# Designs tried in a protein design run: peptides against a protein of PDB entry 5B16. Part 107

Target 1, 136 residues: chain A of PDB entry 5B16
Amino acid sequence: TPSRINHNERLEFLGDAVVEFLTSVHLYYLFPSLEEGGLATYRTAIVQNQHLAMLAKKLELDRFMLYAHGPDLCRESDLRHAMANCFEALIGAVYLEGSLEEAKQLFGRLLFNDPDLREVWLNYPLHPLQLQEPNT
Target 2, 136 residues: chain A of PDB entry 5B16 as posed
Amino acid sequence: TPSRINHNERLEFLGDAVVEFLTSVHLYYLFPSLEEGGLATYRTAIVQNQHLAMLAKKLELDRFMLYAHGPDLCRESDLRHAMANCFQALIGAVYLEGSLEEAKQLFGRLLFNDPDLREVWLNYPLHPLQLQEPNT

## One batch from the design tools (peptide; made by RFdiffusion4, then SolubleMPNN)

Design b2_p25_8_s1
Fold by OpenDDE base, seed 1:
Structure b2_p25_8_s1 (fold): chain B 136 residues (1-136), chain A 25 residues (1-25)
Amino acid sequence: as target 1 above (136 residues)
Amino acid sequence: SAAEEALRELEKKIAELYKKRKELE
């Protein structure tokens, strides 16, 4: 059986993909006229470790990390990296044991504190071509 | 940072979308 560390690493792997996928899909639908470079810039900003660590802090994962791994996290940069990984593992677990929709909802709630922005992010309008090709 | 600026720009763009949607309702 895999160790707890291996299990977390696997969940991080899955969660990383889920976070990137959700981010990409939402950006793609929200901004149909934005070029790839702009989409990539926003995606990078959303999924980078520093930002994910901020999202993790909203879930008080910093307290969890200090409780579980305090001696190994004496540097702020180390803590941020660990929190980002933990956040990815959490999203991975939500997807694995729940659904992509549940992961989407959780991620959206954390991305924006403003409920109006959150609503737009979660309920994006479809591009006319996307409406015309619903089965694609 | 560049990433922080990008996030601020993103929020502004989403806010604009929200405003436009409300105007169409």
Scores: peptide ipSAE 0.620, ipTM 0.930, DockQ to the pose 0.931
Fold by OpenDDE base, seed 3:
Structure b2_p25_8_s1 (fold): chain B 136 residues (1-136), chain A 25 residues (1-25)
Amino acid sequence: as target 1 above (136 residues)
Amino acid sequence: SAAEEALRELEKKIAELYKKRKELE
């Protein structure tokens, strides 16, 4: 059987892919006219360690990390990196034990504090021009 | 940072989409 560290690394591996995928899909549908470079820029910003660590903090994973690994996380950058990894592992676990939809909902709730932005992100609204297209 | 700027821009773009959608409803 794999070690606890190995198991967590595997979940992180899966979670990384899930976060990347969900981010890509949402950006793709939200911005149908945005070029690949722009999409990639936003994706990078969303999935970077700094941002994922911020999302992890919303779940109070920082308390867990400090409790479990405090002595090894003396540097702020180390803590952020560890929190990001933990967040990925969590998303991986939610996907694995639950569903992609559950991972999507959790991720979306954390990405934006504004409920209106959450709604837009989660529901892939049509572009205004697309909405008007039937009338033209 | 560049990433933080990108996130701010993203939120602005999403907010704009929201407003435009509501205007069409």
Scores: peptide ipSAE 0.626, ipTM 0.930, DockQ to the pose 0.853
Fold by OpenDDE base, seed 4:
Structure b2_p25_8_s1 (fold): chain B 136 residues (1-136), chain A 25 residues (1-25)
Amino acid sequence: as target 1 above (136 residues)
Amino acid sequence: SAAEEALRELEKKIAELYKKRKELE
């Protein structure tokens, strides 16, 4: 329905911001000596549609998308884009209905298959030079 | 791709952080 589609688009909007924010914050804290250009490079890589689509695939959203929107997805690139949008909507929904922390945890769990890397990403120690910065 | 390379580099950097953290413990 138009209402549901509109709702998803709104959730995508929110989720996009949440993903961008979480990515930015974590990169900022993890790499206190990395220049903005480097931070931006990693952020771009993390939040681009192709990567988000891969994360979405871990949730089997590809199967969902093909089921729900198959006729509209005639190209692989279209599927990736749709999956990325769906992923953003999901994150947006998690944030909206849950919390930023829950969105953070979900996103982090999907970003890294290695639990050690995941732990570092999610539970980084604050750098002494960042103590004055907000946690979020 | 450049993005894939960036992600690989990111993982390496995070792995290094993990290693350093463990060494300090």
Scores: peptide ipSAE 0.621, ipTM 0.931, DockQ to the pose 0.924
Fold by OpenDDE base, seed 5:
Structure b2_p25_8_s1 (fold): chain B 136 residues (1-136), chain A 25 residues (1-25)
Amino acid sequence: as target 1 above (136 residues)
Amino acid sequence: SAAEEALRELEKKIAELYKKRKELE
């Protein structure tokens, strides 16, 4: 329905910002000595449609999309784009109806299969050099 | 792809952070 479309687009708008924000924050704290260009490179890689679609696939959104929109998603690239948008909408919804923390947790769980890396990402402990230079 | 390489590099960097954290414990 038009209402659902508008709602999803709004959620996608919000989710896009949340995903980018979370990504930026975590990268910023994880790599205090990394220049902006490097941070931006990682952020771009994380938030690009192909990657978000892979995250969406972990939630089986591909099956959902094919079920709901199969006839309109004949190309893999179209499906990937739609999945990325759906993922953003999902994150937006989690943030809206839950919290930023919940969005963070969900996003983090999906970003890394390795629980140790996931833990580092989610908690971004201070680098040894940061301990030496607390102003960074 | 460049993005995939970036993600691999990121994961390696995070892994190093994990190792360093463990060394501090």
Scores: peptide ipSAE 0.617, ipTM 0.929, DockQ to the pose 0.893

Design b2_p25_8_s2
Fold by OpenDDE base, seed 5:
Structure b2_p25_8_s2 (fold): chain B 136 residues (1-136), chain A 25 residues (1-25)
Amino acid sequence: as target 1 above (136 residues)
Amino acid sequence: SEAEKALKELEELLRKKYEERKKKE
């Protein structure tokens, strides 16, 4: 059985993929006329550490990180990176223990504070391909 | 930052979509 730390890193790995995937899918379908460069730009903006850290802050992960890892997070950049990783791990866990849909909902709800924008993001049809859930 | 600009642009695009949907209702 892997250590909890190792497990968390594995969750980050999974979450990174989920975040990337969801972002890509939504952008792809929401903006059918947007060129690849634009899609990539928006995806990068959404999934970069700074942005994910901002999303993590909405979940008060900053407080958690400072509590749990304060001595190691003296630099703001270090905190952002850690928060982003933690956020990815969270998304990974939600996907793993729940579903891609649940991960999508959580991620989407955090992406936009404006409910109108959130509605557009979340309620646009996604790709019909269904991914098989990992065994838990 | 460039990322912030991109996010703002994205929000603008989404807003347009929202408004378009509302007009169709």
Scores: peptide ipSAE 0.648, ipTM 0.938, DockQ to the pose 0.845
Fold by OpenDDE base, seed 3:
Structure b2_p25_8_s2 (fold): chain B 136 residues (1-136), chain A 25 residues (1-25)
Amino acid sequence: as target 1 above (136 residues)
Amino acid sequence: SEAEKALKELEELLRKKYEERKKKE
């Protein structure tokens, strides 16, 4: 039985890849005329710790982290990093126990508060994602 | 920040796509 810490770190590893993959695929297909530099810029903005921490806050992970690890998270940067890692672990767990589609839906719902933008992001044809669903 | 600017630009791009879709419906 692995420690909870080790398990979380493994989930973070997986979740990091899933978040980056989903982001990359969506950007690639949504913006076919956007150059690589632009794609990379938007991907970086989406997947960086500060942004992931913001998404984590929507799930009230900040309260969870402060409750469970408050004394160890005295700095804002420490909390942000921990929240981002926790978010990655969550996405990793959703992918692992569910599917890539479920991870996609959760991630997309959190990315945009505006339902119109969310619809554009989530409902654009993403053939590669559908092809990979049987593997999850 | 640069990241915040990028995210705002992304939202603008998505908004344009949304409006284009609505016009075609």
Scores: peptide ipSAE 0.649, ipTM 0.937, DockQ to the pose 0.860
Fold by OpenDDE base, seed 4:
Structure b2_p25_8_s2 (fold): chain B 136 residues (1-136), chain A 25 residues (1-25)
Amino acid sequence: as target 1 above (136 residues)
Amino acid sequence: SEAEKALKELEELLRKKYEERKKKE
């Protein structure tokens, strides 16, 4: 049986891909006139550790991390990195045990506090094999 | 930061899309 550490790392690996994919797909379809550079800029902003850590904080993962690994997370950058990894693992787990749609919904809910913006962001069906462009 | 600016710009773009949809309804 794989260790819990290995399992978490694997989930993080999967979650990283899911977050990257969801972000890319949404940006691509939402902004058909946006150049690659702009798409990349927004994607980077969304998926970078600092931002994912902020999303993780909405789930109170900071309290969890400090409780479980406080001595190893004395620096803010270390905590941020750990929170981002934990967030990725969470998304990975949601995808693995649930669905891409569930991961999409969770991610979208956390990305935007404004329900109007959230609705726009989540307006598109996301499936790796569902290659249809929404009307924009 | 650049990331924060990008996120704000993204929100503005999404807001515009939201308003456009409302106008079409």
Scores: peptide ipSAE 0.649, ipTM 0.936, DockQ to the pose 0.819
Fold by OpenDDE base, seed 2:
Structure b2_p25_8_s2 (fold): chain B 136 residues (1-136), chain A 25 residues (1-25)
Amino acid sequence: as target 1 above (136 residues)
Amino acid sequence: SEAEKALKELEELLRKKYEERKKKE
């Protein structure tokens, strides 16, 4: 079996794709007349490390990171990067152990504090991704 | 930042969509 570190990195890899996918799909359906450049601008803003770190703070991942890796996260940029990675790993785990729908709901709830905006964001069906886990 | 501006703009767009949906109900 892979090491915990390797597993976390793999989850991060998966989570990165899930976050990117969900963001892309929702933007695509929400804004049918928006040009690619505009879609990309909003996607970049949503998925960049600084924003994902902010979402991670809502889950108090900063406290977890400081507890586990405090000495290595003295700089703000280092902490932000680590929190973003941890958030991606979490989303990856939710997708892997749960479903894309669960990942969608969690991500949507964190993206917007305003429930009205959240409703608009989440009010689109997503294309199913039927991926199999590799045998361990 | 530019990213923050983009996020605020996105929220404004979503708000408009919300209002439009409410009007149709």
Scores: peptide ipSAE 0.649, ipTM 0.937, DockQ to the pose 0.774

Design b2_p25_8_s4
Fold by OpenDDE base, seed 2:
Structure b2_p25_8_s4 (fold): chain B 136 residues (1-136), chain A 25 residues (1-25)
Amino acid sequence: as target 1 above (136 residues)
Amino acid sequence: SAAEKALEELKKLIKKKYEERKKKK
């Protein structure tokens, strides 16, 4: 059995892929006329550590991180990185324990406070084959 | 930051799409 650290890193690995995938797919279909450079720019903006850390704060993961790892996270950049990793691990766990749909819903809810934007993001037509993707 | 600006622009674009959908429905 892997250590808790190894498990979290594995979840982070999975979550990173899920976040990247969801972001990419939604951007791709949401903006059919947007060039690759634009798609990449927006994806980067969404998945960068700073942004993911902000999303993590919405879940109060910062309190958890400071409680559990405070002394090791004295630098803001370190905290952001850890928060982003923790967020990815959480998404990975949601995907692993639940489904891609659940991960999508959670991610979308956190991405946009505006329910109108959230609705557009979450309900834009996605590739039909996504329904056939493994949930774990 | 540049990324923050990009995110803001993205939200604007999505908002436009929302409005477009609203008009069509």
Scores: peptide ipSAE 0.632, ipTM 0.930, DockQ to the pose 0.893
Fold by OpenDDE base, seed 5:
Structure b2_p25_8_s4 (fold): chain B 136 residues (1-136), chain A 25 residues (1-25)
Amino acid sequence: as target 1 above (136 residues)
Amino acid sequence: SAAEKALEELKKLIKKKYEERKKKK
């Protein structure tokens, strides 16, 4: 329905910001000596459609997409883009209905299959020079 | 791709941080 489509688009809008924000924050704290260009490089890699689509696949959103939109997603690139958007909408929904923390946890769990990496990503120590900075 | 390489590098960096933490314990 048009209402649902509109809602999804709005959620995507929100989710895009949340994903971008969470990624930025974590990179910022994890790499206090990394220049902006490096931070941006990693952020781009994390939030690009291809990567988000992979994260979406972990949630089996591909099956959902094919079920709901299969006829319109004949190309791999189209499916990837749609999955990325769907993932953003999901994160947006988690943030909206839950909290930023919940979105953070979900995103972190999906980002890394290695639990050790997850731990570092989610539980980073603050650099002494970052103590004066706001944190999430 | 460049992005894939970046992700790989990122994971390596994070892994190093993990190992460093572990050594401090």
Scores: peptide ipSAE 0.629, ipTM 0.929, DockQ to the pose 0.930
Fold by OpenDDE base, seed 4:
Structure b2_p25_8_s4 (fold): chain B 136 residues (1-136), chain A 25 residues (1-25)
Amino acid sequence: as target 1 above (136 residues)
Amino acid sequence: SAAEKALEELKKLIKKKYEERKKKK
């Protein structure tokens, strides 16, 4: 595997964890009375490849993927999967070279087009000492 | 899909939370 591909796979690995972590933490604080099953359901919905691919489209990663990997992406499902992976790699890179906060902001911005929803989501920071608004 | 429905429900819950927060302020 070429070094750049290996690097992207590593970034994807990291990004997957970051996306899942951010999602988990925000859901946890936003819904203090929601049972684990509900939390898991919403997390799955957020981090599912189909959804991440949709977020990736907002960054026009589909154009990038078709350019870089067109011959290997003969099915829509393959493209979605690749886009989701690329999105994770991007988040991983943002975290690695920037910060968790930057990853949080980017992810939150893409998650919700509605500014009200975005505000609520982003105002639940990843650490109790950084709380800006109550979790109720 | 189930995921899409869950996401929609989540957005509704967050919106509700927004409204509640707005009322408290």
Scores: peptide ipSAE 0.631, ipTM 0.927, DockQ to the pose 0.827
Fold by OpenDDE base, seed 3:
Structure b2_p25_8_s4 (fold): chain B 136 residues (1-136), chain A 25 residues (1-25)
Amino acid sequence: as target 1 above (136 residues)
Amino acid sequence: SAAEKALEELKKLIKKKYEERKKKK
């Protein structure tokens, strides 16, 4: 019953939280001796619109956005923001329809082109909340 | 940008961890 726009905005809302959560958890376990300020710096760098838009471009979402919303995205900053939102919605959808693990894997694959870095990033203890995902 | 530099630093740190794992295997 909800409109496609409302559904997408809701997915974006969920995806934003998932992206930030996954980033936080991985940084926390990956760098046990890094102070909060450093953790926050890296998290900000990972989740900011410009970076998420770059990740979205790897999935060729830019071509999709220009096709669907070209007239409304004449500015580079507008396109970047829209792509970041679209990426969040995608992660939200993967979490909703699949699992946190699937969202984790997709996000990790996009974060690093180097498979060695991917392995390190993805190979850390799981947060207890991941085991509770069936309750969502 | 500052964010781009931070990402590069992060990748370097992760790379170091990868090398450390290799040595332990």
Scores: peptide ipSAE 0.629, ipTM 0.928, DockQ to the pose 0.855

## One batch from the design tools (peptide; made by RFdiffusion4, then SolubleMPNN)

Design b2_p26_1_s1 (from b2_p26_1, 17 letters changed)
Fold by OpenDDE base, seed 3:
Structure b2_p26_1_s1 (fold): chain B 136 residues (1-136), chain A 26 residues (1-26)
Amino acid sequence: as target 1 above (136 residues)
Amino acid sequence: AAAAAEARRQALLEKIKALLDKLAAE
């Protein structure tokens, strides 16, 4: 039986892929004239640790991390990295226990504070795979 | 009108792009 740490790392691994997939699909459809390099740049920007940490803060994961792992997070950069990893693990868990749709909705709600921008991001025609239930 | 709705959507997409540009610059 894997340790709790190993389990969280596995969830992070899964969540990383889910976040990257969702980001890629939405960028692809939203910007049909954007070249691959531009798409890749935006994807990197969205999924980078600094940005994911900002999203994590909206869920108060900073408080959680400091409470649970404070002694190991003496530097701000360490906290950001840990928060990003925790966020990925959360998305992985949502996907695993729920669905890709639920992960999409959660991620989209956090990406944009502006409800109009959020609606455009979430409601643009998506890849058919996002309409399928994942097998777990 | 459909044309007006599309124009609105495009305007919002440009705003998203602007935000992403800013994010990419960080």
Scores: peptide ipSAE 0.645, ipTM 0.931, DockQ to the pose 0.842
Fold by OpenDDE base, seed 2:
Structure b2_p26_1_s1 (fold): chain B 136 residues (1-136), chain A 26 residues (1-26)
Amino acid sequence: as target 1 above (136 residues)
Amino acid sequence: AAAAAEARRQALLEKIKALLDKLAAE
């Protein structure tokens, strides 16, 4: 059996992909006229460590990190990186033990504090042009 | 009614875009 550390790293690996995928899909459908460069820019912004750490803070992962590894995370950047990794691992675990839908819901709840924006993000209707292009 | 709903959705999308623009600028 793998160590807890190895398990967490594996979950992080999975979660990274899930976060990236969910972000990509939602951006793609929400902004059908946005070029690839714009989509990539927004994706990068959403999945960057700084932002994921902020999302992690909403789950009080910072308190957990400081409690468990306080002395080792003396740098803000180190803490941010660790929080981002932990967030990815959490999403990975939610996906693994639950479903992509559950991961989507959790991620969406954290992304937007405004419930109206959250609703748009989570429940995107297909754009008329997308409906006419079923292959995309 | 449908037009109003679409207008509302577009307004919300613009707000999302604004937030993402801000995030991208950080």
Scores: peptide ipSAE 0.644, ipTM 0.932, DockQ to the pose 0.877
Fold by OpenDDE base, seed 1:
Structure b2_p26_1_s1 (fold): chain B 136 residues (1-136), chain A 26 residues (1-26)
Amino acid sequence: as target 1 above (136 residues)
Amino acid sequence: AAAAAEARRQALLEKIKALLDKLAAE
C-alpha cells in the first residue's frame, strides 16, 4: 500500500487534471467568441496556486495546514503552494470517490460567492451562436 | 422575456469576465 504522502501526491495529480479540465470546459462554453489566448489566460488565472489557495481557505484548509505543518510552512509562498496542492488532492478525492459532477459542483461553489455568477458558471448551455460557424 | 433573460445572462457573463480579468492581473 502506498504511503500517505504517495496517496496525497497521486490525488493531487488527479485533482490537477480535474481542475484543469473543468476550467477548460466551462471557459470554452461560456465564452464562445473568446480566442484561445484569452481562454488560456483565464485558465491560468483560475488554476494558479494563489487562487487555489484562496479557494482552499474557504474550506479552512489553512487551519489544517498550519496545525499539521506549521513549522514547515514558515513562508507565505510555501503555505499557498501547500494549500493549493491540498485543494487539488481534495478535488481529486471527490472525483475518485464521487463523480466529476460532484467535483464540478464543489469547484463552482468555491469559485463564485455570488449565486447568480455561480449559476451561470455551473450551467453552461450550448448557445445557438456556438453552432454558427462560417464555411471556410 | 427571452430577450431579457439573454440580456441578463450576457450581463452576468461580463461580470465573470471582469472578475477573471482582475484575477489574471494579479
Scores: peptide ipSAE 0.644, ipTM 0.932, DockQ to the pose 0.873
Fold by OpenDDE base, seed 5:
Structure b2_p26_1_s1 (fold): chain B 136 residues (1-136), chain A 26 residues (1-26)
Amino acid sequence: as target 1 above (136 residues)
Amino acid sequence: AAAAAEARRQALLEKIKALLDKLAAE
């Protein structure tokens, strides 16, 4: 149905922005001494199709994609791309119907299997030197 | 206690960085 496809594309658009925003914010706080280029490198790594597809697998989106589009997704690269888009749409939906916080929590839970790393990512405690920075 | 907590945080940050470095290398 064209309507469903269009809606998912819109959600993907929103989700892409949410994922990028969350990633940017957390990286910014976690690595206060990292220059823009380094931040951008990590952001790209996190939001790349291959990585988002891995996150999508944790939600078993691969099963859904193969069921719905199996013949069209015989190539692994095609599946990864589709899964990444689906993941973005999902995050977009979570943000839209829930909140940024819920999207943040979901994304964080998927990013790190290690609960200690997850906690650091989600809370991104400020370094003492960051506390001295202006509020600008 | 505060120093220990900071040390732990830094260690965890290094682990995160390592994971991100690996991811960036893909």
Scores: peptide ipSAE 0.641, ipTM 0.931, DockQ to the pose 0.859

Design b2_p26_1_s2 (from b2_p26_1, 13 letters changed)
Fold by OpenDDE base, seed 2:
Structure b2_p26_1_s2 (fold): chain B 136 residues (1-136), chain A 26 residues (1-26)
Amino acid sequence: as target 1 above (136 residues)
Amino acid sequence: SAEEEKKRREELLKKIKEYLDKLAAE
């Protein structure tokens, strides 16, 4: 079996893909008239380290990281990067041990504190053309 | 009504977009 460090890195790898996928899917459906460039811009904004670190703070991962690694994360940029990685690993673990749906729900919960916005993000109405072509 | 619900969803989408625009501007 891999070391704990290697395992975490693997989970991060998986989580990164899950976050990217979920973000892409939801943006695609929410903004049916938005061109690829706009979709990519929003995706980048959502998955950037600064934003993921902010989401990680909601889980108090910052306190955990400082407690566990302390002096190695004295710079804010280092902490943000570590928090983002840890967040991705968490999402990866949720997907691995649970399901994509569970990862989706957790991610959505963290993205939006406002339950109305969260509902729109998670349970968006499909565009009429999308309804006609459910596999697209 | 259905129209009111549609309007509500549109408003919520605008708020989501505003959030994303702010993130993209960082």
Scores: peptide ipSAE 0.620, ipTM 0.928, DockQ to the pose 0.837
Fold by OpenDDE base, seed 5:
Structure b2_p26_1_s2 (fold): chain B 136 residues (1-136), chain A 26 residues (1-26)
Amino acid sequence: as target 1 above (136 residues)
Amino acid sequence: SAEEEKKRREELLKKIKEYLDKLAAE
């Protein structure tokens, strides 16, 4: 049985992949005419430490991090990085214990506070060409 | 109408893009 620390690192590893996967899929469908470079740019923007830390703050992970690791977090950038990693571990845990759908829903809820934007992100319309691709 | 809904979704998508552009600019 891995240690709790090791388990968290493993969850982070899994969560990192889940976050990037979900981000990639949603961007792909939301922007059917966007070139790969643009998609990659948006993905990087979404999964960057600064942004994930912002999402983590919505879950009050900042309080947890300061409580548990405050002495080790002397820089704001270190806190952001730690929060981002913790967020990924959380998503990994949600995926592991639940499902990809649950991870998707949680991630979407955190990405957009606006329910209309959230709905578009989660329930994107398929482009006509995308609708035809499965038949090719 | 269907057209109105289409326009609405396009506007929402635009807002999402604006958000992402902002993030990418950071």
Scores: peptide ipSAE 0.619, ipTM 0.928, DockQ to the pose 0.904
Fold by OpenDDE base, seed 4:
Structure b2_p26_1_s2 (fold): chain B 136 residues (1-136), chain A 26 residues (1-26)
Amino acid sequence: as target 1 above (136 residues)
Amino acid sequence: SAEEEKKRREELLKKIKEYLDKLAAE
């Protein structure tokens, strides 16, 4: 329905911001010596459709998308885009109905299958020059 | 030890960076 589509688009909008924000914050703290260009490069890499689609696949959103919209998603690029959007909407929903922390945890779990890497991503130590920065 | 933990964390950070580098190369 149009209302549901609109709602999903709104959630996607919100989720896009949340994903980008979380990505930015974690990159900022994890790489205190990395210049802005490098941070931006990594952020772009993380939030690009291809990568978000990969994360979405871990939630089996690909199966859902193909089941629901298979004929419309014949091109891989279309599927990736749709999955990425769906992923963003999901994150948006988690943030909206839950919290930023919950979104952070979900995102982190999907980013890294390795628990050790996930731990580093989620629980980054604050650099001395970052101690006065917002702790997000 | 604290030093060992530091090294471990550095190694993990390196792995994260490697992952990100791969993503950025795509």
Scores: peptide ipSAE 0.623, ipTM 0.929, DockQ to the pose 0.884
Fold by OpenDDE base, seed 1:
Structure b2_p26_1_s2 (fold): chain B 136 residues (1-136), chain A 26 residues (1-26)
Amino acid sequence: as target 1 above (136 residues)
Amino acid sequence: SAEEEKKRREELLKKIKEYLDKLAAE
């Protein structure tokens, strides 16, 4: 229905912002010496459709998309775009129904399969120099 | 030790950076 479609688009809008925000914050703290351009580059890389679609695949959204919208997603690029949007909507829903922390945890879990990398991403421990200056 | 943890962190950060670099190259 139009209302359902509108709701999904709204969730996508919200999710896009959440993903952008979380990505920005984590990159900012994880790479304290990286210049703005580098941060922006990594952010773009993380939130690009191709990557979000890859994360979406871990949730088997590709199977869902093919099941529900197969005929409309004959092109791989269309599928990636749809998966990315659906992923954003899902994150938006998690934020809306749960919390930013829950969205953060889910996003981090999907970003890194390696638990050690995931831990670093989620907790972004302070650099040794920052440890010496905790107010930084 | 603190030094060992520092090295471990550096290695993990390197791996994260490598992942991000690969994504950025796409």
Scores: peptide ipSAE 0.622, ipTM 0.928, DockQ to the pose 0.861

